Peptides against a protein of PDB entry 6B9H. Designs and how they scored, part 117

Target 1, 151 residues: chain A of PDB entry 6B9H
Amino acid sequence: AELCESLLTWIQTFNVDAPCQTVEDLTNGVVMAQVLQKIDPAYFDENWLNRIKTEVGDNWRLKISNLKKILKGILDYNHEILGQQINDFTLPDVNLIGEHSDAAELGRMLQLILGCAVNCEQKQEYIQAIMMMEESVQHVVMTAIQELMSK

## One batch from the design tools (peptide; made by RFdiffusion4, then SolubleMPNN)

Design b2_p27_1_s2 (from b2_p27_1, 8 letters changed)
Fold by OpenDDE base, seed 1:
Structure b2_p27_1_s2 (fold): chain B 151 residues (1-151), chain A 27 residues (1-27)
Amino acid sequence: as target 1 above (151 residues)
Amino acid sequence: MEEEKREEEKKRKETKEFFEKLLEEAK
């Protein structure tokens, strides 16, 4: 999916420790958890990160478990810290992500993380970083932000 | 091809203006 491809490129700019070259690399949630910690390490602290299991391999049940925790973390962050600046009426189906590596649903998940980045304390820096990306990626990111703020 | 070029230019301007506004609001 175009959304997933563009946001994967965006995720790669975080330079996290976990491999993040392919869609499959993101399905266990480890990259996403590390990105969230970079976005707000005070909220997504070590205690939170330790709840995300590493070395899950191809175990889709463990992937789904991680993804559910991450989704909950994002939603709680939106409510407790961001003051509900983003809308989450259309939640990603983490089952499809974990079991089938569904790119469309993964895109929705990454879109929520994008919402965290553009509303967090360091939102200026993340916005500026996006403005330095390829124009085609910027356009997709723009539409993704618009969806989060308007739906 | 000329029409495609015009449409791409419009998209570039729209995107740039969007993020410039977003950045301004973030400051």
Scores: peptide ipSAE 0.666, ipTM 0.919, DockQ to the pose 0.955
Fold by OpenDDE base, seed 3:
Formats: C-alpha cells, structure tokens, sequence
Structure b2_p27_1_s2 (fold): chain B 151 residues (1-151), chain A 27 residues (1-27)
C-alpha cells in the first residue's frame, strides 16, 4: 500500500532501536511504541513502554495484544493531550495487522502516529523533517494529514 | 509529456504550499 510504504519511510527517520525495515518489522508494535515515546516521552513514558512485549516472535496473539495497547495509547493521547485533533472515525484493524501483516491497516495505524507527531508539542520539528523527505513521500504524507484533520 | 510535467509541477506546488502553511500555523 502506498500509504504504508510512505509512512514506513517516515517511521525510519526516527532511528529507533528496533528493526524497522519492513512491514513485518512493524507488526509487533515495538517500533511504533518506541516512536511514540520519542514523540512524547512524558506521556509515553518508560512505564507505558514496558507494557509492550518486545520478544513476541511470530506469535500473532502477542502482536495483537501489543497493537491494542498502542492503539489505546494513541486514542487516549489524542483525547487527553492533543484535544481531539485527530479524526479517528476509521480505526485500524489490529487483528489484521497482527495476524496477517495487512499493509493497508498498518498504514492506518501509522497515520494515527503521524497525527500525533504533527499535533504534538514538537510539531514544528516533525513538520520540518517531513519537508526534507522525498517529494513523492511528502505528497502522500500531506494526503494522510489532510484526511486526519478533515471533519 | 507536457501534460505529465504540468501535473507533477502542480503536485509539487500543492505539497510545498501545504507544508509551508502548516509550518506557519505551527509557529
């Protein structure tokens, strides 16, 4: 999926510790959790991160468990910190991500994380970083942001 | 392909203006 591919490229700019080269690398939620911690370490603190299991292997049940926690964290962050600036009427299906590595649903999850980045306290820095990416990626990211902020 | 070139130019312009505006609003 074009959205997932572009946002994977964006996720890679965070330079997290966990492997983040493929769609499969993101299905356990570890990369996403680490990215969220970078976005707002006060909210997504070490206690929150420790609830995400890091050694899940191919266990899709553990992947889904992690993904559910991450999705809840994103939604709570949107309500409690961002003031409901993200349109989340279409939530990603974490079951499809964890069990089938569904790129389209993963793209929607990454889109929610994008919403966190461009609305957080350090939004200026993340926007500037996006503007330094490849033009084709920027266009996809723009579309994703527009969709999130539409009402 | 002049038409393709024009479309690409429009696309780049739209994207640039979007993020410039978004960045300005973020300040």
Amino acid sequence: as target 1 above (151 residues)
Amino acid sequence: MEEEKREEEKKRKETKEFFEKLLEEAK
Scores: peptide ipSAE 0.664, ipTM 0.918, DockQ to the pose 0.960
Fold by OpenDDE base, seed 2:
Structure b2_p27_1_s2 (fold): chain B 151 residues (1-151), chain A 27 residues (1-27)
Amino acid sequence: as target 1 above (151 residues)
Amino acid sequence: MEEEKREEEKKRKETKEFFEKLLEEAK
């Protein structure tokens, strides 16, 4: 819960077009996809983003479909661009996120996105932005980064 | 209360040092 709440706060700093005020807002994957595009628009380009269904409502099947695509994108990005700088052995359960809005599993998903941000080409800017957040949030983000980079 | 305050200060210092190091490595 603490991980998810802190990373939700972090996600909100991206100012994406999709609503991102609650945990439920993130369960369809649209916000996460838009955040990834901001992180690396060359890799997560418009063609990639267009694969994510935007009008899913409460359809948990469509949510899960989106989340699977996003997770695959993150993993591929880690292997192809980041050179496996983050730990992808402990993966979030996208079924629990889509069907039950599981905050713990959502937190793990957002943690992977955090890994992309702090290892991407513009990592310096994202690190600096994190350092401007509330201290309590920074601490949680630190522990999340440490977990990702530990092998 | 005093002990809690000390622990919070320790966390703040640890966090600051972590990101300063991370930022340095990012350059």
Scores: peptide ipSAE 0.666, ipTM 0.919, DockQ to the pose 0.949
Fold by OpenDDE base, seed 4:
Structure b2_p27_1_s2 (fold): chain B 151 residues (1-151), chain A 27 residues (1-27)
Amino acid sequence: as target 1 above (151 residues)
Amino acid sequence: MEEEKREEEKKRKETKEFFEKLLEEAK
């Protein structure tokens, strides 16, 4: 999926500790959790991060559990910190992500994280970083942001 | 080829302007 691939490229710019080279690498939620911690370490603190299980392997049930926690964190962050600036009407299906590595649904999850980045305290820095990416990726990211911010 | 070029240029321009505006609003 174009959205997922572009946002995967974006996620890779965070240089998190967890492997993040493939779609499957993201399905356990560890990368996403680490990215969120970078976006707002005060909110997504160590206590929050410690709720995300590592070393889940191919256990899709554990993946889904992690993904549910992450999705909740994103939604809570949007409500509590960002003032619901992100349109979360259509939520990603974390079951499809965890069990089937569904790229489309993963893309939607990453899109929500993108929304966190472009609305957080350090939004300026993240926007500038996006502007340094390949133009084709920027275009996809733009579309994703537009979708998030539209009502 | 020219039509493709024009569309790509339009896309680049649109994207650039979008993020410039977004960045401005972020300040």
Scores: peptide ipSAE 0.666, ipTM 0.918, DockQ to the pose 0.959

Design b2_p27_1_s3 (from b2_p27_1, 11 letters changed)
Fold by OpenDDE base, seed 3:
Structure b2_p27_1_s3 (fold): chain B 151 residues (1-151), chain A 27 residues (1-27)
Amino acid sequence: as target 1 above (151 residues)
Amino acid sequence: SEAEKEREERLRKETREFFQQLLEEAK
């Protein structure tokens, strides 16, 4: 999926500790959790991060468990900190991500994280970083942001 | 082709303008 591929490239700019080279690398949620901590370490603190299981392997049930926690964290962050600026009417299906590595649904999950980045306290820095990416990636990211902000 | 170049330029311009506006709104 074009959305997933572009946002995977964006996720890689965060330089997290966990492997993040493929779609499969993101399905256990560890990379996404580490990215969220970078976006807002005061909210997604060590206590929150410690709730995410790191030794998951290919266990899709554990992947889904992690992804559910991450999705909840994103939604709570949007309501409690961002003031509900992200459109969450269409949520990603974390079961398809964990069990089948569904790229389309993973793209939707990464899109929510993008929403956190462009609305957080350091939003200016993240917007400027996006503007330094390849133009084709920027176009996809633009479309993703527009969808999030539409009411 | 020339038409393709024009389409690419329009997309590039629209993308730049979008993020410039987004950045201004973020201030």
Scores: peptide ipSAE 0.648, ipTM 0.918, DockQ to the pose 0.949
Fold by OpenDDE base, seed 5:
Structure b2_p27_1_s3 (fold): chain B 151 residues (1-151), chain A 27 residues (1-27)
Amino acid sequence: as target 1 above (151 residues)
Amino acid sequence: SEAEKEREERLRKETREFFQQLLEEAK
């Protein structure tokens, strides 16, 4: 999906330790967890990150377990820190991500992370970073943000 | 074509203005 492809490109700008070249690389949640820690290391601290299993392989059950924890973290962060500024009415299906590497649902998950970035304490830096990306990617990201902020 | 170029320029402008406004609101 176009959303997933653009947000994958965006995720790659974080330069996390885990491989993040393909959709499959994101399905275990490790990259997403590391990105969230960069977004807000005070909230997504080392104790939180340690709950995400890093040695997952192709075990889709472990992937889903990680993804559920990450989704919960995002939702809690939005409620406790961001004041629920983003629309979380339609949540990603982590089962489809973990078991089938569903790009559309993965895109939804990455969209939630995008919401965290553009609303966090360092939101200005992340917005400026997006403005340095390819124009086609920026357009997709814009649409994704607009969807998050709409009621 | 010129029509395509105009559409692309309009899209670029809208995108730039969106993020500029978003950045201002973030301050």
Scores: peptide ipSAE 0.651, ipTM 0.919, DockQ to the pose 0.938
Fold by OpenDDE base, seed 2:
Structure b2_p27_1_s3 (fold): chain B 151 residues (1-151), chain A 27 residues (1-27)
Amino acid sequence: as target 1 above (151 residues)
Amino acid sequence: SEAEKEREERLRKETREFFQQLLEEAK
């Protein structure tokens, strides 16, 4: 999906430790967790990150477990820190991500992370970084942000 | 084509203006 591919490109700008070159690389949630920690290390601290299982391999049950924790973290962050600025009405299906590497649902997950970045304390820096990306990617990101902010 | 280039330019402009506004609101 175009959304997933564009947001994968965006995720890669964070230069996290975990491999993040393919959709499959993101399905275990480790990259996403590390990105969230970069976005707000005070909230997504080491204790939170330690709850995410590493070295999951192809175990889709463990992937889903991680993804559920990450999704909960994002939603809690939105309510507790961001003041519900992003729309969480349509949640990604983490089962499809973990079991089938569903790119569309993964895109929705990454979209929620995008919402965290553009609303966090350092949102100015992340917005500027997005503005330095390829124009085609920027357009997709814009659409994703607009969808998140719509009530 | 020229029409395609024009459409792409409009899209680029809209995107640029969106993020410029978003950035302004973030300050």
Scores: peptide ipSAE 0.651, ipTM 0.919, DockQ to the pose 0.954
Fold by OpenDDE base, seed 4:
Structure b2_p27_1_s3 (fold): chain B 151 residues (1-151), chain A 27 residues (1-27)
Amino acid sequence: as target 1 above (151 residues)
Amino acid sequence: SEAEKEREERLRKETREFFQQLLEEAK
């Protein structure tokens, strides 16, 4: 899963509090929630973040619950704040992420977060940060952005 | 090979130009 690997590298640049070194680290949604809060703390505020269970361990049911909340948050953010700038026609399967750590679906989830970053108020900063990453990663990220923005 | 180097350079250029344009549009 090239997309997931590249976007995991991108996610790591946020330096969130939660562990974010492996695909498995991302499956409970905690890292993603913390990243979203950094992207737009006014929208993904502390009240929103507190809805995400932080101590889920290997409980895939709790993972899925978190992931559903996060996906909803992303979609709501896209609609309410970004004005539907992200093509969300094909949504990630959070069940596969939570239960099976499906890298492809996780990649799609991270891709949606990428869409938030490159369209948020601080999009310039996030674009600049991407431009500082390895070129191979940038290429994958470019493709991911193009897919989100294309009709 | 030279052909491979050329392809890689084209990809690098394309990627760079994409983000440069995206950045400009973000300003």
Scores: peptide ipSAE 0.650, ipTM 0.919, DockQ to the pose 0.955

Design b2_p27_1_s4 (from b2_p27_1, 10 letters changed)
Fold by OpenDDE base, seed 2:
Structure b2_p27_1_s4 (fold): chain B 151 residues (1-151), chain A 27 residues (1-27)
Amino acid sequence: as target 1 above (151 residues)
Amino acid sequence: MEEERRKEEEEKRKTREFFEKLLEEAS
């Protein structure tokens, strides 16, 4: 999916410790959790990160468990810190991500993380970083942001 | 080809202007 591919490229700019080269690399949620910690380390602190299991392998049940925790974290962050600045009406199906590596649903999850980045305390830095990416990626990211803000 | 090039350049302009505005609002 175009959304997932572009946002994967965006996620790679965070230079997290976990492998993040493919869609499959993101399905266990470890990369996403590390990205969220970079976005707001005070909220997504080490205690929160420790709730995400890192040694998951191909266990789709554990992947889904991690993804549910991450989704909850994003939603709580929106309510408690961002003040409802991003929309959560259309939520990703974490079961499809964990069990089938569904790129479309993964794209939706990454879109929510994008919403956190462009609304967090360091939103200026993340927006500037996006503006330095390839134009084709910027275009997809723009569409993703517009979708979040239009709902 | 010319029409496609023009369309591509317009999309690039729109994208740039979107983020410039977003950045301004964030400042």
Scores: peptide ipSAE 0.652, ipTM 0.917, DockQ to the pose 0.949
Fold by OpenDDE base, seed 1:
Structure b2_p27_1_s4 (fold): chain B 151 residues (1-151), chain A 27 residues (1-27)
Amino acid sequence: as target 1 above (151 residues)
Amino acid sequence: MEEERRKEEEEKRKTREFFEKLLEEAS
């Protein structure tokens, strides 16, 4: 999926500790959780991060458990901090991500994280960083942001 | 080929202007 590919490239710019080279690397949610902590460490603090299991392996049930917690965190963050609402009918299917490594659904999850980045306290810095990426990636990111804004 | 290049340049312009506006609103 083009969305997932571009946002994976974007996620890699965060330089998190967890491996983040492939779609499969993101399916356990650890990278996503670490990215969210970088976006807003006051909200996604150490106590929150500690609820995400790091030693998951190929256990799709544990992956789904992590992904559900992350999705909840994103939704709560949007409601409590960003003052935004997300259409529930467009939420990513975390079961497909955890069990099947579905790139399209993963792209939707990363899109929600993108929404957090471009609306957080450091939104200016994240926008500037996006503007330094390849134009093709920027174009996909633009479309993703526009879609979020229209929900 | 010329038309394709024109369209590509237009898309690049639109993308650049989008983020410039977004950045301005974020500042």
Scores: peptide ipSAE 0.651, ipTM 0.917, DockQ to the pose 0.909
Fold by OpenDDE base, seed 3:
Structure b2_p27_1_s4 (fold): chain B 151 residues (1-151), chain A 27 residues (1-27)
Amino acid sequence: as target 1 above (151 residues)
Amino acid sequence: MEEERRKEEEEKRKTREFFEKLLEEAS
């Protein structure tokens, strides 16, 4: 999906330790967890990150378990820290991500992370970083942000 | 393809203006 492709490119700008070159690389949630820690290390601290299993392999059950924890973390962060500035109108299906590497659902998950970045304490820096990306990627990101901010 | 060029420039302008406004609101 176009959304997933563009947001994968965006995720790669975080330069996390885990591999993040393909959709499959993101399905275990490790990259997403590391990105969230960069966005707000006080909230997504080491104790939170340690709940995400890193040695997952192809175990889709473990992937789904990680993804559920990450999704809960994002939603809690939105309510507790961001003050519900993003709309969780359509939650991603983490089962499809973990079991089938569904790019569309993964895109929706990454979109929620995008919402965290553009609303967090360091939102100015993340917005500026997006403005330095390829225009076609910026366009998709713009649409994704508009969708999140819609009331 | 003058019309296509115009549309591309228009989209680029809209994207730039969106993030400029978003950045302004964030500052």
Scores: peptide ipSAE 0.652, ipTM 0.917, DockQ to the pose 0.955
Fold by OpenDDE base, seed 5:
Structure b2_p27_1_s4 (fold): chain B 151 residues (1-151), chain A 27 residues (1-27)
Amino acid sequence: as target 1 above (151 residues)
Amino acid sequence: MEEERRKEEEEKRKTREFFEKLLEEAS
């Protein structure tokens, strides 16, 4: 999945504490939660992050539980803080991510996080960081942003 | 091959200009 691979590369630029080298590393939601906290630590604070289970292992039920919380957090953040109208009619299937490590659905999840980054208070810095990545990755990210902005 | 190269260069230009515009709007 081109979208997932490119956004995985983007996620790696955040240098979070949790392992984030493979698609499988992202399926428990811990990396995504840590990335969101970096994007907006006032909203995704310690109390929010503490609701994400870190010792998940291969338990796909716990993965799905985490992913549902993260998805809700993203959607609430968009409505309560960003006030932006993003394309959210096609939400990621967190069940497929948690149980089957579905790269396509994971890509859609990461795309929503990308939406948070390019609309947050520090959006200028995140956009500039993307512009420093390889062109092939930038192209995929561009397409992902355009899809979010379309209605 | 030449046509393919030109198309690739055009896509690179479009990508760069997209983010330049996005950055401008963010400022």
Scores: peptide ipSAE 0.653, ipTM 0.917, DockQ to the pose 0.941

Design b2_p27_2_s1 (from b2_p27_2, 13 letters changed)
Fold by OpenDDE base, seed 2:
Structure b2_p27_2_s1 (fold): chain B 151 residues (1-151), chain A 27 residues (1-27)
Amino acid sequence: as target 1 above (151 residues)
Amino acid sequence: SETQQLLNEFLQKVQEKKEKKEKELLE
């Protein structure tokens, strides 16, 4: 999906340690967890990150377990830190992400992470980074932000 | 451009929420 492809490009700008070249690379949640730690290391600290299993391989059950933890982290962050600045949104189906590498659902997951970035303490830095992205990617990202903030 | 419009709309909403929170904090 276009959303997933553009947000994958956005995710790659974080320069995390885990490989993040393909949709499949994101399905175990490790990249997403590392990105969240960069967004807010005080909240997504080492204790939180250590709950995410890094050696998952092709075990889709472990992927889903990681993804559920990450989704919970995002939702808790939104409630506890961001004060529910993101409007009611359809939650991604992490089962489809983990078991089938569903790009559409992964896109929704990454969109929630995008919401964290553009509403966190360092929101200005992330907004500026988005403003410097390639136009076609930038357009999709900004549309995704609009959907989160006005839906 | 459409992208610029979306950016401006987002920034406006962020600013409005910031002002709202600041007002509530001062009350």
Scores: peptide ipSAE 0.039, ipTM 0.550, DockQ to the pose 0.032
Fold by OpenDDE base, seed 3:
Structure b2_p27_2_s1 (fold): chain B 151 residues (1-151), chain A 27 residues (1-27)
Amino acid sequence: as target 1 above (151 residues)
Amino acid sequence: SETQQLLNEFLQKVQEKKEKKEKELLE
């Protein structure tokens, strides 16, 4: 999906330790967890990160387990820290991400992480980084932000 | 540009939500 492709490019700007070149690289949740830690290391601290299994391989059950923890973390962060500024819409199906590497659902997951970045304490830094991205990617990312804040 | 417009709309909505919440807390 176009959303997933553009947000993958956005995720790559974080320069995390885990491989993040393909959609498949994101399905175990490790990259997403490391990105969230960069967004807010006080909330997504080492104790939180250590709950994410790093040696997953092709075990889709472990992928789903990680993704569920990450989704919960995002939702809790939105409620406890961001004050529910992100619009309520259909949540990503982490089962489809973990078992089938579904790009559309992964895109929705990454969009939630985007919501965390553009509403966090350092939101201006992340917004400026987006403004320096390639125009076609930038357009998709900004459209995704508009959707998150539409209500 | 369209991107700049989207950014401005986003920032405006964030500000409006903050003001609304602040007003509700004071009532």
Scores: peptide ipSAE 0.039, ipTM 0.553, DockQ to the pose 0.031
Fold by OpenDDE base, seed 4:
Structure b2_p27_2_s1 (fold): chain B 151 residues (1-151), chain A 27 residues (1-27)
Amino acid sequence: as target 1 above (151 residues)
Amino acid sequence: SETQQLLNEFLQKVQEKKEKKEKELLE
């Protein structure tokens, strides 16, 4: 999916420790969790991060478990910190992500993380980073942001 | 550009929401 592809590129700009070169790399949630910690380390602190299983392998049940925790974290962050600035009109199906590596649903998940980044305390830094991305990727990302804010 | 327009629209919406919250805190 175009959204997932572009947001994967965006995720890669965070330079997290976990591998993040493919869609499959994101399906266990470890990269996403590390990205969220970078976005707001006070909220997504080490205690929160430690709830995410890192040694998952291809166990899709563990992937789904991680993804559910991450999704909950994002939603809680939206409510508690961002004041619901991100609209959760359509939640990603984490089952499809974990079990089938569904790119469309993964894209939706990454879009929620994008929403966290562009609404967090360091939103300007993340917005500027997006503005420095390749034009076609930038367009998709910015469109995704618009979608989040237009609902 | 289209991208910059999207950015500006986003920033405007964020600012509006921020102002709304600030207003609510003062009420």
Scores: peptide ipSAE 0.044, ipTM 0.562, DockQ to the pose 0.031
Fold by OpenDDE base, seed 5:
Parts: sequence; structure tokens; C-alpha cells
Structure b2_p27_2_s1 (fold): chain B 151 residues (1-151), chain A 27 residues (1-27)
Amino acid sequence: as target 1 above (151 residues)
Amino acid sequence: SETQQLLNEFLQKVQEKKEKKEKELLE
């Protein structure tokens, strides 16, 4: 999926500790959790991060468990910190991400994280970083941002 | 550019949502 591919490239700009070269690398949620901690370390603190299991291997049940925690964290962050600035749209199916590495659903998950970045306290820094990305990737990312705010 | 247009539209909508939230807090 084009959205997932472009957002994977965007995620790679965070230079997190966990491997993040492939779609499969993102399915256990560890990279996503580390990215969220970079976005807002006061909210996604070490206590929150410690809830995400790092050694899940190919266990799709553990992947889904992590992804559910991350999705809840994102939704709570939007409500408690961002003031519901992201418009309502279809939530990602974390079961399809964990069990089947579904790129379309993973794209929606990464889009929610994108929403956190462009609405957080450091939103201007993240927006500027996006403006420095390769044009083809930048276009998809900016389209994804527009979708978050269009409803 | 198309990207710049999308960025401008996003920033406008963010501002509109901020203003809406501020109005709600005053009520």
C-alpha cells in the first residue's frame, strides 16, 4: 500500500532503536511505541513503554496485544492531550496487522501516529521535517494529514 | 505546489479547531 510505504519512510526518520526497515518490523508495535515516546515522552513515558513487550517474535497474539495497547494510547492521547483535533475515521484493524501484516491497516495505524506528531506540542518541528522529505513521499504524507483534518 | 497547498489547508483546519475548542471552553 502506498500509504504504508510512505509512512514507513516517515517513521524511519525518527531513528528509533528497534529495527524498522520493513513492514514486518512494524507489526509487533515496538517501533511505533518508541516513536510515540519521541513524540511526547511526558505522556508516553517509560512506564507506558514498559507495557509493550519487546520479545514477541512471530507470535501474532502478542503482536495484537501490543498493538491494542498502542491504539488505546493514541486514542487516549488525542482525548486527554490533543483535545480531539483528529477527525473521526475508520480505526485500524490491529488483528489484521498482527496476524497478517496487512499493509493497508498498518498504514491507518501509522496515520494515527502521524496525527499525534502534527498536533503535538512540537508539531512545527515534525511538519518541517516532513517538508524536507523526498517529494513523492512528502505528497503521500501530506495527503494523509489532509485526510485526518478533512471531516 | 500541491504539497504546499495541502500544508496550508491543514494549518487552516488546525487553527479552526483550536478556535472552536477555545469557544467551547468559554461557554
Scores: peptide ipSAE 0.045, ipTM 0.572, DockQ to the pose 0.031

